# Peptides against a protein of PDB entry 1MQS: the designs that were tried, part 70

Target 1, 223 residues: chain A of PDB entry 1MQS
Amino acid sequence: ILKMLFLNKDLNNNDNITTITDDIFNQQEIIWKVLILDIKSTATISSVLRVNDLLKAGITVHSLIKQDRSPLPDVPAIYFVSPTKENIDIIVNDLKSDKYSEFYINFTSSLPRNLLEDLAQQVSITGKSDKIKQVYDQYLDFIVTEPELFSLEISNAYLTLNDPKTTEEEITGLCANIADGLFNTVLTINSIPIIRAAKGGPAEIIAEKLGTKLRDFVINTNS

## One batch from the design tools (peptide; made by RFdiffusion4, then SolubleMPNN)

Design b2_p16_7_s4 (from b2_p16_7, 11 letters changed)
Fold by OpenDDE base, seed 1:
Structure b2_p16_7_s4 (fold): chain B 223 residues (1-223), chain A 16 residues (1-16)
Amino acid sequence: as target 1 above (223 residues)
Amino acid sequence: KKPVVLSSPVPIPKIE
C-alpha cells in the first residue's frame, strides 16, 4: 500500500509505516496526489493507514470513485479500486474529461481478461493513453512510458503473465523475448538507457536480462 | 528536499 502511495517506488518495507512516512516526508520531495477509492478499498486503507499517514505520503485529497469529484488537471491521481466494469468506465470517463494530470491505476485484485481488453480498447479510443502511467493488479505491474505500450498488444503479455496456467518456462521465455526487443531498440536508438523496474516481478526479470545483454554488448564492443 | 506542491493542500476528509 505504501509503495502504491509513492507511485510504486522501491521502499524499505522493514520499517514501520510511521518511520517510512516520516523519512520520506523529511528527506524526499513530496508529490501531492489524489487518492481515488471505492468502498472496499477504503476499508482496506483505513485498516492500515491513518489520515496523517496519507498526508505524509502526499495524499492531499481522497474520494470515492462514484462520488462527484472536481477536476484537478494538474494533479496526479492514484486509483485503488476493485476491477469492475463500472470502475473501468469511470476511470475512462475521468481520462476523457482530463480530470487529472496522470493516472496510476491499482486494482485491488486480479483484472480479468475481458475487463483488461475493455480497458485497453476504451483507452485506445480516447487517444490519451500517455496519461496512464501505471496499471497494477495482484499479479502484474507495468509502467506505461509510451502510448504504444498501452495497447491490446501489451494485453497479450499481461494475460500470459497473469494466467495461473502459465509455466515458469513460458514466463521466462516471454521475458526473454521482451528483453530482446528492448535490446534491439536500444541499439537502434544508439542510446544507453537507465533501466528502472519494479522489484519482485516480471519487470525485474526483463530488466536483468536486458542489463546482461547490454553489458555483454559493451564488453564485446570494447574488446 | 522541498516538497513539490502541485496543488494547494486540501484537508483530507475523514476516512469513513
Scores: peptide ipSAE 0.008, ipTM 0.488, DockQ to the pose 0.024; fails the geometry check
Fold by OpenDDE base, seed 2:
Structure b2_p16_7_s4 (fold): chain B 223 residues (1-223), chain A 16 residues (1-16)
Amino acid sequence: as target 1 above (223 residues)
Amino acid sequence: KKPVVLSSPVPIPKIE
Protein backbone atom coordinates (compact mmCIF):
# COMPACT_ATOMS: atom_id res chain seq x y z
CA ILE B 1 0.00 0.00 0.00
CA LEU B 2 2.76 2.45 0.87
CA LYS B 3 4.49 1.69 -2.39
CA MET B 4 1.32 2.53 -4.22
CA LEU B 5 1.04 5.83 -2.40
CA PHE B 6 4.57 6.68 -3.43
CA LEU B 7 3.82 5.80 -7.04
CA ASN B 8 5.34 2.35 -6.60
CA LYS B 9 8.83 3.54 -5.88
CA ASP B 10 11.20 1.14 -4.23
CA LEU B 11 10.81 1.33 -0.50
CA ASN B 12 12.93 -0.22 2.19
CA ASN B 13 10.75 -3.11 3.34
CA ASN B 14 12.51 -3.53 6.65
CA ASP B 15 11.17 -0.35 8.13
CA ASN B 16 7.83 0.24 9.76
CA ILE B 17 5.26 2.51 8.17
CA THR B 18 6.20 5.49 10.31
CA THR B 19 9.89 5.19 9.58
CA ILE B 20 9.28 4.81 5.87
CA THR B 21 7.01 7.82 5.67
CA ASP B 22 9.36 9.93 7.75
CA ASP B 23 12.37 8.99 5.69
CA ILE B 24 10.63 9.67 2.42
CA PHE B 25 9.24 12.92 3.68
CA ASN B 26 12.67 14.09 4.72
CA GLN B 27 14.71 12.80 1.82
CA GLN B 28 12.48 13.09 -1.21
CA GLU B 29 10.33 15.72 -2.75
CA ILE B 30 6.74 14.97 -1.91
CA ILE B 31 4.49 14.58 -4.90
CA TRP B 32 1.03 15.71 -3.94
CA LYS B 33 -1.66 13.34 -5.17
CA VAL B 34 -5.36 12.55 -5.05
CA LEU B 35 -6.37 9.11 -3.81
CA ILE B 36 -9.49 7.52 -5.30
CA LEU B 37 -10.94 4.53 -3.43
CA ASP B 38 -13.99 2.31 -3.39
CA ILE B 39 -15.79 0.91 -0.36
CA LYS B 40 -13.63 -2.20 -0.15
CA SER B 41 -10.30 -0.43 -0.56
CA THR B 42 -11.34 2.25 1.93
CA ALA B 43 -11.65 -0.44 4.55
CA THR B 44 -8.26 -1.83 3.60
CA ILE B 45 -6.51 1.52 3.73
CA SER B 46 -8.16 2.47 7.01
CA SER B 47 -7.00 -0.75 8.61
CA VAL B 48 -3.32 -0.18 7.94
CA LEU B 49 -2.79 3.55 7.58
CA ARG B 50 -3.47 6.57 9.69
CA VAL B 51 -4.52 9.94 8.37
CA ASN B 52 -1.07 11.25 9.12
CA ASP B 53 0.44 8.49 7.01
CA LEU B 54 -1.62 9.57 4.04
CA LEU B 55 -0.53 13.14 4.48
CA LYS B 56 3.11 12.12 4.70
CA ALA B 57 2.63 10.16 1.51
CA GLY B 58 1.46 13.34 -0.18
CA ILE B 59 -2.23 12.54 -0.35
CA THR B 60 -4.01 15.87 -0.52
CA VAL B 61 -7.52 14.54 -1.04
CA HIS B 62 -9.11 11.12 -0.92
CA SER B 63 -12.55 10.28 -2.27
CA LEU B 64 -14.76 7.42 -3.35
CA ILE B 65 -14.70 6.61 -7.04
CA LYS B 66 -18.49 6.78 -7.30
CA GLN B 67 -18.69 10.16 -5.64
CA ASP B 68 -18.74 13.41 -7.52
CA ARG B 69 -15.20 14.71 -7.53
CA SER B 70 -13.95 18.13 -8.46
CA PRO B 71 -11.49 18.30 -11.32
CA LEU B 72 -7.86 18.81 -10.37
CA PRO B 73 -6.21 18.86 -13.78
CA ASP B 74 -2.77 19.73 -12.41
CA VAL B 75 -2.73 17.00 -9.76
CA PRO B 76 -1.85 13.33 -10.29
CA ALA B 77 -4.34 10.71 -9.12
CA ILE B 78 -3.89 7.29 -7.58
CA TYR B 79 -6.74 4.87 -8.08
CA PHE B 80 -6.96 1.94 -5.68
CA VAL B 81 -10.17 0.17 -6.63
CA SER B 82 -11.73 -3.19 -7.44
CA PRO B 83 -11.22 -4.50 -10.97
CA THR B 84 -14.76 -4.02 -12.25
CA LYS B 85 -16.23 -2.80 -15.51
CA GLU B 86 -17.93 0.00 -13.64
CA ASN B 87 -14.71 1.29 -12.11
CA ILE B 88 -12.89 1.06 -15.42
CA ASP B 89 -15.61 3.08 -17.11
CA ILE B 90 -15.38 5.73 -14.40
CA ILE B 91 -11.59 5.91 -14.70
CA VAL B 92 -11.85 6.28 -18.46
CA ASN B 93 -14.47 8.96 -18.05
CA ASP B 94 -12.19 10.79 -15.62
CA LEU B 95 -9.41 10.52 -18.17
CA LYS B 96 -11.63 11.78 -20.95
CA SER B 97 -12.70 14.76 -18.89
CA ASP B 98 -9.10 15.63 -17.92
CA LYS B 99 -10.02 15.34 -14.28
CA TYR B 100 -6.39 14.81 -13.23
CA SER B 101 -2.93 15.36 -14.71
CA GLU B 102 -1.74 11.76 -14.42
CA PHE B 103 -3.39 8.43 -13.64
CA TYR B 104 -1.82 5.72 -11.50
CA ILE B 105 -4.22 2.78 -11.52
CA ASN B 106 -3.96 0.06 -8.86
CA PHE B 107 -6.51 -2.72 -8.78
CA THR B 108 -7.20 -4.40 -5.45
CA SER B 109 -7.19 -7.87 -7.02
CA SER B 110 -6.37 -9.57 -10.30
CA LEU B 111 -7.53 -7.79 -13.42
CA PRO B 112 -9.08 -10.20 -15.92
CA ARG B 113 -7.82 -10.04 -19.48
CA ASN B 114 -11.15 -8.92 -20.86
CA LEU B 115 -11.22 -5.95 -18.51
CA LEU B 116 -7.62 -5.05 -19.28
CA GLU B 117 -8.41 -5.15 -22.97
CA ASP B 118 -11.48 -3.05 -22.38
CA LEU B 119 -9.44 -0.51 -20.45
CA ALA B 120 -6.80 -0.40 -23.16
CA GLN B 121 -9.35 -0.01 -25.92
CA GLN B 122 -11.24 2.77 -24.20
CA VAL B 123 -8.04 4.60 -23.31
CA SER B 124 -6.87 4.33 -26.90
CA ILE B 125 -10.08 5.89 -28.15
CA THR B 126 -9.63 8.91 -25.87
CA GLY B 127 -6.22 9.69 -27.32
CA LYS B 128 -5.00 10.44 -23.80
CA SER B 129 -3.06 7.27 -23.05
CA ASP B 130 -0.01 9.36 -22.18
CA LYS B 131 -1.73 10.39 -18.96
CA ILE B 132 -1.91 6.80 -17.73
CA LYS B 133 1.41 6.22 -16.03
CA GLN B 134 0.82 2.95 -14.19
CA VAL B 135 -1.49 -0.06 -14.16
CA TYR B 136 -1.13 -2.52 -11.31
CA ASP B 137 -2.88 -5.55 -9.89
CA GLN B 138 -1.91 -8.15 -7.30
CA TYR B 139 0.45 -9.90 -9.72
CA LEU B 140 2.08 -7.27 -11.92
CA ASP B 141 3.04 -3.66 -11.67
CA PHE B 142 3.65 -1.89 -14.92
CA ILE B 143 4.76 1.61 -15.69
CA VAL B 144 3.05 2.80 -18.82
CA THR B 145 5.43 5.12 -20.59
CA GLU B 146 3.90 4.87 -24.03
CA PRO B 147 0.41 4.17 -25.39
CA GLU B 148 1.67 0.99 -27.01
CA LEU B 149 2.13 -0.59 -23.61
CA PHE B 150 -1.62 -1.20 -23.68
CA SER B 151 -1.05 -3.76 -26.40
CA LEU B 152 -2.80 -7.10 -26.68
CA GLU B 153 0.54 -8.70 -25.88
CA ILE B 154 0.45 -7.29 -22.38
CA SER B 155 -3.18 -8.31 -22.10
CA ASN B 156 -2.27 -11.85 -23.04
CA ALA B 157 0.37 -11.88 -20.36
CA TYR B 158 -2.20 -10.84 -17.80
CA LEU B 159 -4.58 -13.56 -18.90
CA THR B 160 -1.92 -16.21 -18.53
CA LEU B 161 -0.80 -15.02 -15.12
CA ASN B 162 -4.33 -14.85 -13.78
CA ASP B 163 -5.31 -18.35 -14.84
CA PRO B 164 -5.74 -20.33 -11.62
CA LYS B 165 -5.48 -23.59 -13.52
CA THR B 166 -1.94 -22.96 -14.65
CA THR B 167 0.41 -25.61 -13.29
CA GLU B 168 3.94 -24.99 -12.09
CA GLU B 169 5.33 -26.80 -15.10
CA GLU B 170 3.32 -24.66 -17.43
CA ILE B 171 4.36 -21.49 -15.64
CA THR B 172 7.93 -21.62 -16.88
CA GLY B 173 6.90 -21.93 -20.48
CA LEU B 174 4.18 -19.37 -20.15
CA CYS B 175 6.47 -16.94 -18.39
CA ALA B 176 8.99 -17.25 -21.19
CA ASN B 177 6.33 -16.53 -23.77
CA ILE B 178 5.03 -13.61 -21.77
CA ALA B 179 8.51 -12.20 -21.37
CA ASP B 180 9.07 -12.52 -25.09
CA GLY B 181 5.85 -10.72 -25.82
CA LEU B 182 6.66 -7.94 -23.42
CA PHE B 183 10.14 -7.66 -24.85
CA ASN B 184 8.76 -7.33 -28.34
CA THR B 185 6.38 -4.67 -27.14
CA VAL B 186 9.22 -2.72 -25.55
CA LEU B 187 11.23 -2.91 -28.74
CA THR B 188 8.28 -1.84 -30.83
CA ILE B 189 7.59 1.27 -28.80
CA ASN B 190 11.29 2.00 -28.34
CA SER B 191 10.68 2.81 -24.70
CA ILE B 192 12.02 1.11 -21.61
CA PRO B 193 9.36 0.41 -19.01
CA ILE B 194 9.82 0.15 -15.30
CA ILE B 195 8.78 -3.36 -14.35
CA ARG B 196 7.81 -4.50 -10.89
CA ALA B 197 6.58 -7.91 -9.86
CA ALA B 198 5.45 -9.77 -6.79
CA LYS B 199 8.01 -12.14 -5.33
CA GLY B 200 7.53 -15.88 -5.28
CA GLY B 201 5.26 -16.24 -8.28
CA PRO B 202 5.00 -16.10 -12.05
CA ALA B 203 5.32 -12.35 -12.02
CA GLU B 204 8.82 -12.56 -10.59
CA ILE B 205 9.85 -15.12 -13.18
CA ILE B 206 8.55 -12.94 -15.96
CA ALA B 207 10.24 -9.87 -14.56
CA GLU B 208 13.58 -11.64 -14.34
CA LYS B 209 13.35 -13.02 -17.84
CA LEU B 210 12.28 -9.71 -19.29
CA GLY B 211 14.98 -7.90 -17.36
CA THR B 212 17.62 -10.19 -18.75
CA LYS B 213 16.39 -9.71 -22.28
CA LEU B 214 16.30 -5.96 -21.93
CA ARG B 215 19.74 -5.79 -20.36
CA ASP B 216 21.19 -7.93 -23.10
CA PHE B 217 19.59 -5.76 -25.70
CA VAL B 218 20.89 -2.55 -24.18
CA ILE B 219 24.38 -3.95 -23.92
CA ASN B 220 24.31 -5.07 -27.50
CA THR B 221 22.94 -1.78 -28.73
CA ASN B 222 25.51 0.29 -26.86
CA SER B 223 28.42 -1.84 -27.97
CA LYS A 1 20.03 5.29 -25.23
CA LYS A 2 18.79 5.58 -21.66
CA PRO A 3 19.78 2.58 -19.58
CA VAL A 4 17.02 0.12 -18.82
CA VAL A 5 16.26 0.55 -15.16
CA LEU A 6 14.31 -2.47 -14.03
CA SER A 7 13.08 -2.07 -10.54
CA SER A 8 13.68 -5.00 -8.26
CA PRO A 9 10.65 -7.20 -7.86
CA VAL A 10 8.69 -5.75 -5.01
CA PRO A 11 6.49 -8.03 -2.99
CA ILE A 12 3.03 -6.79 -3.67
CA PRO A 13 1.29 -7.09 -0.37
CA LYS A 14 -1.72 -9.30 -0.81
CA ILE A 15 -4.35 -6.73 -0.45
CA GLU A 16 -6.99 -8.96 1.26
Scores: peptide ipSAE 0.007, ipTM 0.437, DockQ to the pose 0.045; fails the geometry check
Fold by OpenDDE base, seed 4:
Structure b2_p16_7_s4 (fold): chain B 223 residues (1-223), chain A 16 residues (1-16)
Amino acid sequence: as target 1 above (223 residues)
Amino acid sequence: KKPVVLSSPVPIPKIE
């Protein structure tokens, strides 16, 4: 949660929430943000964070997604909401109305492919995809901006990774294939990337595999 | 240069 509030920057996990917030507050300039929640996520946030913690994380205002919210066009927004069609439509409407300067979308659970595609389609139609900076769920992390977005064109990858019937071997194999694709992309770009991936899911597996491939390549090239 | 792997945000603890 704290990482989300700090726009998914790396935080030292070994520290108490209070220590983390204090350290961040003291070490760097706070970016003030709006936090948009739903009923479920409100309960989650309230159970883990105090109001003071939110302030230290740079949360200026927090509101429910279904509530009437005043436009803050110069303020970035963090959405932490359930992956529903309704919430997606509201986010897109907020985007259309330029309600916030930037949109950091965090879904409380896995976003189904159909909803992801719907989100992407609607955002594309608005012509304001550049304002969508991040989209997260428990399994995926990506940037929607057109210049920075690419696809490996692996059919049904999301479905396979999120299907409870998929075997560990199948997941591992698919992750390896994705890592290979990313590796090739990195080599083509000829730049050493910073790899960011959600913990505890396929993204982490992919990140680790990619990291290993890159390290091995660097070692072999310098020999 | 070593690639830097940045870990994604800490999963929200499932309040069971």
Scores: peptide ipSAE 0.009, ipTM 0.423, DockQ to the pose 0.034
Fold by OpenDDE base, seed 5:
Structure b2_p16_7_s4 (fold): chain B 223 residues (1-223), chain A 16 residues (1-16)
Amino acid sequence: as target 1 above (223 residues)
Amino acid sequence: KKPVVLSSPVPIPKIE
């Protein structure tokens, strides 16, 4: 079952965060995860979520990115941090040290091109890009499995999608290409992803296209 | 395989 979760729909639906977390908790096997925050994101999370909500979401441990953290090599980590050079370097260091089993990176705001390129380059050098499962910012959510897709294709896409001179047709075409790339990535990972995208932008277009591709694939393979 | 919820959507603060 492909679940497309739109970040804004969950927030706008007066559905009590508690109801959503309860439904997830009751219906799905909870995977325990570590949540890595910074000072800014801690304030954000604290304003909307309670400790009990995090627990229901499978977060057993939350820590600050700048704090010394014990390695949990068998546990996946979710990063929700500011897009800074410092945070990127720390994430890469955590990757190098095999601190966690998998890395799901969510930046709290737009990741500038130079930092995206820096992240991609550093991750590629480590040879452990397969551990980076997802990278998100306010404009683009993408699954990272192939260094070239992450470092070259995604970077180029980011520039094009953020250029105000880019036409709607160009955006649509690019989104289709990105969705194709992501689809191939999903097949390589051999898991059904949850698709999350910011509303009102190219990320939503990509998510919809990817969702359609995945649904079609599942239907065709199960038939 | 049951879809694994990897992360709850973190509410992105509305940049006013």
Scores: peptide ipSAE 0.014, ipTM 0.477, DockQ to the pose 0.043; fails the geometry check

Design b2_p16_8_s1 (from b2_p16_8, 6 letters changed)
Fold by OpenDDE base, seed 1:
Structure b2_p16_8_s1 (fold): chain B 223 residues (1-223), chain A 16 residues (1-16)
Amino acid sequence: as target 1 above (223 residues)
Amino acid sequence: SLYDSALKDYSPFIKS
């Protein structure tokens, strides 16, 4: 998250959030930026950062993407939003209207190819592709509630997994989604966890899927 | 870091 707020520059990740923000605040001229969020990313950011942290990172104002926002044509903008068609269209409209000087786009999860192509096509039509400075897909689809507790905020997950009327396909799909969220969390924390799961149920399925994803990732990264 | 290596910058694709 901090890396995103500093335009994805290399940060010494071993330092405490406070130390990083203080060092940058003291050593470099602050580049003021606008932070555009959606409901989901707002929850994510709020769970990890304090308002003062945003200020120290150079965030002058933060707003929801669906809100009517005043143009700040001389100010760079950081988008941290879900990869949806609606959000893509809004970003493109903001680009067309010269809402901001530069656009740093960070999606909260993996950007599907079809949406990437749609974004590229729409941006090309505007003739303002030079204003798009970054397009990243992040792995921040979780909320930190306590230092040692986090949530994926998947609605009715427990009920769905324990309802006898739920189909195998539905269970498999939900388990895959949970495993993806956990995988992204692991990558964000930058630590390989010991996975403990109850045997004989969905938790075991999730653990196996997560284990496979982690193994595949390690193999692909070291290759 | 694992996180940094997993991030993909699509900006070259958008600018092409």
Scores: peptide ipSAE 0.034, ipTM 0.586, DockQ to the pose 0.690
Fold by OpenDDE base, seed 5:
Structure b2_p16_8_s1 (fold): chain B 223 residues (1-223), chain A 16 residues (1-16)
Amino acid sequence: as target 1 above (223 residues)
Amino acid sequence: SLYDSALKDYSPFIKS
């Protein structure tokens, strides 16, 4: 949860919440953000964080996703909501209306593939995919730095990787292609990525391949 | 969090 509030930056998990927030507050400029919740996630946040913790994390305003919210076009937004069609439609509508400057989407549980496809399709139609910076759930971790990274192509890849009819060879090949694409994207953005993946599936394969490629590149470039 | 425990870090660089 704290990582989410700090735009998924690595935090020292050995420290308590107060120490982490104090350290960040003292070391760098606070990025002010809006936090968008639903009823379920509100309960989750309230069980772990105090209001003062949110403030220290740079949350200037928090509201429910179904509530009428004023546009803050110069402020980034963090969504922490249930993976439902309704919430996806609201997020897309907020995107269409330029309600916020950037969108960091965190689903409280796994996002079904059909909903992921729906989200991707709707975002693609808006032409504003560049404003979607992150999409997370318990199994997915996307940093969308380029519009092409949040395309229907990713959705197709996801479907293929999760189709029980897909062969191991096809999966391996696709994972390699995805890793290559991600590698090129990282280089284009010229930013050091944080790579996280669920164990035991295609995501792990992709993550390992990407990590290796990046390590090799750094070694070869600095030598 | 349970979410963090479900993910493994494969980042090539050590976070300073």
Scores: peptide ipSAE 0.049, ipTM 0.580, DockQ to the pose 0.037; fails the geometry check
Fold by OpenDDE base, seed 4:
Structure b2_p16_8_s1 (fold): chain B 223 residues (1-223), chain A 16 residues (1-16)
Amino acid sequence: as target 1 above (223 residues)
Amino acid sequence: SLYDSALKDYSPFIKS
């Protein structure tokens, strides 16, 4: 997340937030930026960073992507949002309107090919592709709640999975979403886990889906 | 395709 806030520059991961921010303050002038979030990414950022951390990272203001935002044409913007058609359209509209000076787009998870193509097409039509400085998949589809504990922040997941009225299709769909989030988490950690899950329940379904995703990823990255 | 051409032009800024 800090890397994103510093425009995906290399940071010393061994340093704490304070040390990193202090070093940057001492070495370079702060570049003030706008941070655009959605509801999901707001929760993610809030779980990891304090307001003071954002300020130290040069975030002058943060806003929701769906909110009416005032133009800041001389200020670069960092988008950290879900990879959705709606968010892409909003970003492109912001680009068209010259809402910010530069656009650093970070998606919370992997952007599907069709949406990437849509983004590319729309940007090309605007003629303002030079303002887009980067598009990055952060794979931060989780919230850090405690040390060594994180949440995907899926609303009512426990209730849905344990409600006898929930259909098998709904359970399968939810398990797929959970597996996607876990997959993104694994990619963020950059370590292939050994997965253990209880048999006969949703955990097994999730484990199988996650395992498949990981295997496919390994195969695709090695090819 | 149009999409492929657009993507090619956009590829320098894409990181994952």
Scores: peptide ipSAE 0.023, ipTM 0.416, DockQ to the pose 0.066
Fold by OpenDDE base, seed 2:
Structure b2_p16_8_s1 (fold): chain B 223 residues (1-223), chain A 16 residues (1-16)
Amino acid sequence: as target 1 above (223 residues)
Amino acid sequence: SLYDSALKDYSPFIKS
């Protein structure tokens, strides 16, 4: 939860919540954000965090996703909601209306493939995919950052990566396949990508593999 | 951007 509130930055897990929030507040510039919740996630956050903790994490306002919310076009938003069709439609509507400057989407449980594809399709139609900075669920540190990733069969990979029964070997293999897909996409677009990923998860594995492939390719083509 | 700092950069090429 704290990782989510700090936009998935690496946090020292050995410290308690109060120490973490105090250290970040004192050492780093606070990025003010809006937190969007549903009934279930409200209960989850309330069990772990105090109102003062949210404030120290840079949360200026928290609201329910189904409530009427005032537009804050210059403020980034963190969504922490259940993976439902209804919530996805609301998020997309918020995107269409430019309700916030940036969208960091965190689902409270695993996001089914069909819903991920639906989200990707709707976002692509809006032409505002650049405002979606992160899509996470409880099993993946990074699902999608750019609309182009939604087209790379991320759905199959997502299902496997979100299954707790998946072995490390299977994850590594899947990450390699994803990296291959991304590599092919980069070559097709013929542009130099910026590759960024969270540490300690599948996203890092994919990023490292992709980076290596691209470096090797450039070296081989310039020779 | 400030938000880009949340992610580690694995880009293979030096930003010109």
Scores: peptide ipSAE 0.045, ipTM 0.582, DockQ to the pose 0.064

Design b2_p16_8_s2 (from b2_p16_8, 6 letters changed)
Fold by OpenDDE base, seed 2:
Structure b2_p16_8_s2 (fold): chain B 223 residues (1-223), chain A 16 residues (1-16)
Amino acid sequence: as target 1 above (223 residues)
Amino acid sequence: SLYDKALVDYSPYIKS
C-alpha cells in the first residue's frame, strides 16, 4: 500500500511506516496526488494507514470512485479500486474528461484478462494512453516512465533469471509474468511492437509468450 | 561487433 502511494517506487521494506514516510518526506519532493478508492479499498487503507500517513505520502484528497469528483487536470491520481467493469468505465471516463494529469491504476485484486483488454481498448480509443502511467494488480505491474521507456518493476527479475540455482519452473513462471506485463504495456501504448530476443534463454521464452498473446489478441479483436 | 548476440525476430506478423 505504501509503495502504491509513492507511485510504486522501491521502498526499503525494513523500516516502519512512520520512518518510511518521514524519510521520504525529508529526502524527496512530495508529489501531491489524489487518491481514488472504493468501499472495499477504503476499509483496507483505513486498517493500515492513518490520515496523517496519507498526507505525508502526498495525498491531498481522497474520494470514492463513484462520487462526483471535481476535475484537477494538473494533479496526478492514484486509483486503488476493485477490478470491475464499472470501475474501469469510470476510470476511462475520467481519462476522457481530462479529470487528472496522470493516472496510476492499482487494482485491489487480480484483473481478469477480459477486463484488461477492455481497459486497453477503451484507453486506446481515447488517444490519451500516455496519461496512463501505471497499472498494477497482484500479478500485473508496469510503469511508463518515459515515452520510449517503461519498467515492469519486478523485483530481482534479472537475478532470478540468471541465478543457476533457479529452477526451470521458476524461470517459466517469471517469464510468463513478464510477458503478461509486456502485453499489457503494448495494449496500453496501442502500438505493434517489434520483438527481438536472444535465442536460447529467458528472453526467448518471454518473446514467444508475448508474440503468442499478441497474435491471439489481434485475431480475437478482428473477428 | 562480434559481441552482438544474434537477436531473433519474434514480432507478430499481422496478415493484412
Scores: peptide ipSAE 0.106, ipTM 0.658, DockQ to the pose 0.036
Fold by OpenDDE base, seed 1:
Structure b2_p16_8_s2 (fold): chain B 223 residues (1-223), chain A 16 residues (1-16)
Amino acid sequence: as target 1 above (223 residues)
Amino acid sequence: SLYDKALVDYSPYIKS
């Protein structure tokens, strides 16, 4: 998250949030930015950072993407939002209207190919692609509730997985989504977990899927 | 880091 707030520049990961923000704040002239969020990413940010942390990172104002926002044509904007068609359309509209000087787009999870192509096409039509400085997947689709506890905040997951009327396809789909969220979390914390799950149920399916994703990632990254 | 290695900048694609 901090890396994103500093425009995805390399940061010394050995320091805590306070040390990092203080060092950067003291060493360089702060670049003030607008942070654009959605409901989900707001929860993510709020679970990890305090308002003071945002200020130290140069966030002068933060707003919801669906809110009416005043133009700040001389201020760069960081978008940290879900990869949806709706959000992409709003970003493109903001680009068309020259709402901000620069656009640093960070999606909370993986951007599907079709949406990437849509974004590219729409941006191309605007003729303002030069204002888009970054487009990243941040893999920050989780909520930290306690120091050693986090949640994916998937509504009715327990009910769905334990309802005997739930189809195998529905279970498989939900397990895949959960595994994706966990995978993102693992990448974010930069630590390979020991995976433990109850046997004979959805938890085991999720664990297997997560294990596969991690193995595939390691293989692909080292190739 | 694993995180850094996973990050992909799509901006070149958008600008192409």
Scores: peptide ipSAE 0.134, ipTM 0.722, DockQ to the pose 0.688
Fold by OpenDDE base, seed 5:
Structure b2_p16_8_s2 (fold): chain B 223 residues (1-223), chain A 16 residues (1-16)
Amino acid sequence: as target 1 above (223 residues)
Amino acid sequence: SLYDKALVDYSPYIKS
C-alpha cells in the first residue's frame, strides 16, 4: 500500500510504516497527490493506514471514485479501486476531462483481460494515454482487522458455507473466490504461508485451491 | 519479493 502511495517506487520493505514514511518525508520532496478510492478500497486502506500516514505519503485529499470531484489538473491522482467496468469508465471520463495531471491506476485485485482491453480501447480514443503513468494490480482485496488477522469481507461467507441448503456448486464457487482472495493476500504479505485447514469441509477445499495457486505462481515466476 | 514479481505495469499495453 505504501509503495502504491509512493507511485510504486521501490521502498525499503524492512522498516515499519512509520519509519518508511518518516524517511521518505525527510529525504524526498513530497509529491502531493489525490487518492481516489471506492468503498472496498477505503476499508482496506483504513485498516492498514492512519490519516497521518496518508498525509506523510503526500495524499492531499482522498475521495470516492463515484463522488463528484473537483478538477485538479495540476495534481497527480492515484486510483486505488476495484477492477470493474464502472470504475474504468469513470477513470476514462476523468481522463477525458483532464481531471488530474497524471493517472496512477491501481486495481485492488487482478484486472481481467476483457477489462484491460476495454480500458486500453477507451484510453486510445481519448488521445490522452500519455497521462496514464501506471496501471497495476495491487492485490489488496482484504481488510486487516487485528494483528495477524484479516478478512476478505465476503458477505455471508460463513453462512453460505455452513448452510446445508447450499449447493455443491455454490460452495465450490465461493471457495474459489476465497482462495483467490487469500492468494492475493499472500502476495501482498510477500510470504509463503503454511496452510492449515480443517479436513472434510470447505476449508480443505480452499486450502487445496490456494495451494495450487501458490504452487503455480511460484513455478511461473521462477521460470 | 512475491509481491514485486506479481506487479506488472500494464501502462505500456494501455499506451500501445
Scores: peptide ipSAE 0.087, ipTM 0.656, DockQ to the pose 0.690
Fold by OpenDDE base, seed 3:
Parts: sequence; structure tokens; C-alpha cells
Structure b2_p16_8_s2 (fold): chain B 223 residues (1-223), chain A 16 residues (1-16)
Amino acid sequence: as target 1 above (223 residues)
Amino acid sequence: SLYDKALVDYSPYIKS
């Protein structure tokens, strides 16, 4: 939780909350932030942190996601909310309205792939993906940044990859399309990525295809 | 799981 409040910076887990907040306060300029919660996360935060801890962490205002909130366009916002379609829609609406300067999104539990795709699609449509600085859930040990949050505009990708009725050929074809999209993205950003994927699923297939495409491209370009 | 910590590197510059 403290890590989240400090924009997911590495913290020494052996230190007391007070020591951590004091050290950060003394070493760095405090970044004032808004904390957006839901009912469940409010209970979680209240059980672990005191009001003074929030203030020392730079939280100037905390609000419920469903309540009417005044725009603070010059202030970054931390969302700590349940991974629901409703909350995603609200976050996207807040993004559309320029309610805050930056968005740091932390889901209280695992974000399903279909909802991640929905979030990415909606954000891409707004043209304001640059304001999404981080996306986390309880299982993500890394920051999903803006360049990683985009849509390839592939319809029903999640359904196709997870439907038991989908054939191997269909999966392979879809993975090829995804790899092509990623390849084009790599070319657009002009940066060669490190590619890592879990074994035994579509991610591995995509990673292999993309790796091959990139190797071929590099060879042909140097050639 | 997409969140499996057992990741394999498929980067183009890694020699197998």
C-alpha cells in the first residue's frame, strides 16, 4: 500500500511506516496527489494507515470513485479500486474530462484480460493515453506504462484465445496478427524490445513470432 | 497465467 502511495517506488519493507514517510519527506519534494477509492479499498486503507500517514505520503484529498469530484487538472491522481467495468468506465470518463493531470491506476485484485483490453481500447480512443502513467493489480510486479497500454484493434481477441472451441489454426492466425501489430509498434517507436513471455500459452506463440520477425528485420537492415 | 513469474526470454539478441 505504501509503495502505491509513493507511485510504486521501491521501499524498504523492514522499515516502519513512520520512518519511511519521514525519510521520503526529507529526501524528496513531496508530490501532492489525490487518492480515489471505492468502498472496499477504503476499508483496506483505513485498516493499515492513519490519516497522518496519508498526509505524509502526499495525499491531499481522498474521495470515493462514485461520488462527484471536482476537477484538479494540475494534480496527479492515484486510483486504488476494484477491477470492474464500472470503475474502468469512470476512470476513462475522468480521463476524458481532464479531471487530473496524471493517472496512476492500482486495482485491488487481479484485472481480467478482457477488462484490460477494454481499458486499453477506451483509453486509445480518447487520445490521452499519455496521462496514464501506471497500471497495477495485485499480481503485477512491474509497471504497465503508457507505451504498453494500447489497442491493436483486434475484435474479440480475448474470447478467441480462451474459447475451447477455437481451433489451433485460428489461435495461430490470431497470434500472427497480434505479432504483426506488435512488430509495427516496435518499428513506430524505433526501439527494439526485450521480449519475455510465460510458457504454454498464446503469449509464448506471440513472443516467438515477434522475435523471429525482429531478428529477420535486423538482419535485413544490416545487410 | 499471464502473471506467472516463470518467464522465458524470446528477445531477438539473445543467442540460444
Scores: peptide ipSAE 0.053, ipTM 0.589, DockQ to the pose 0.029

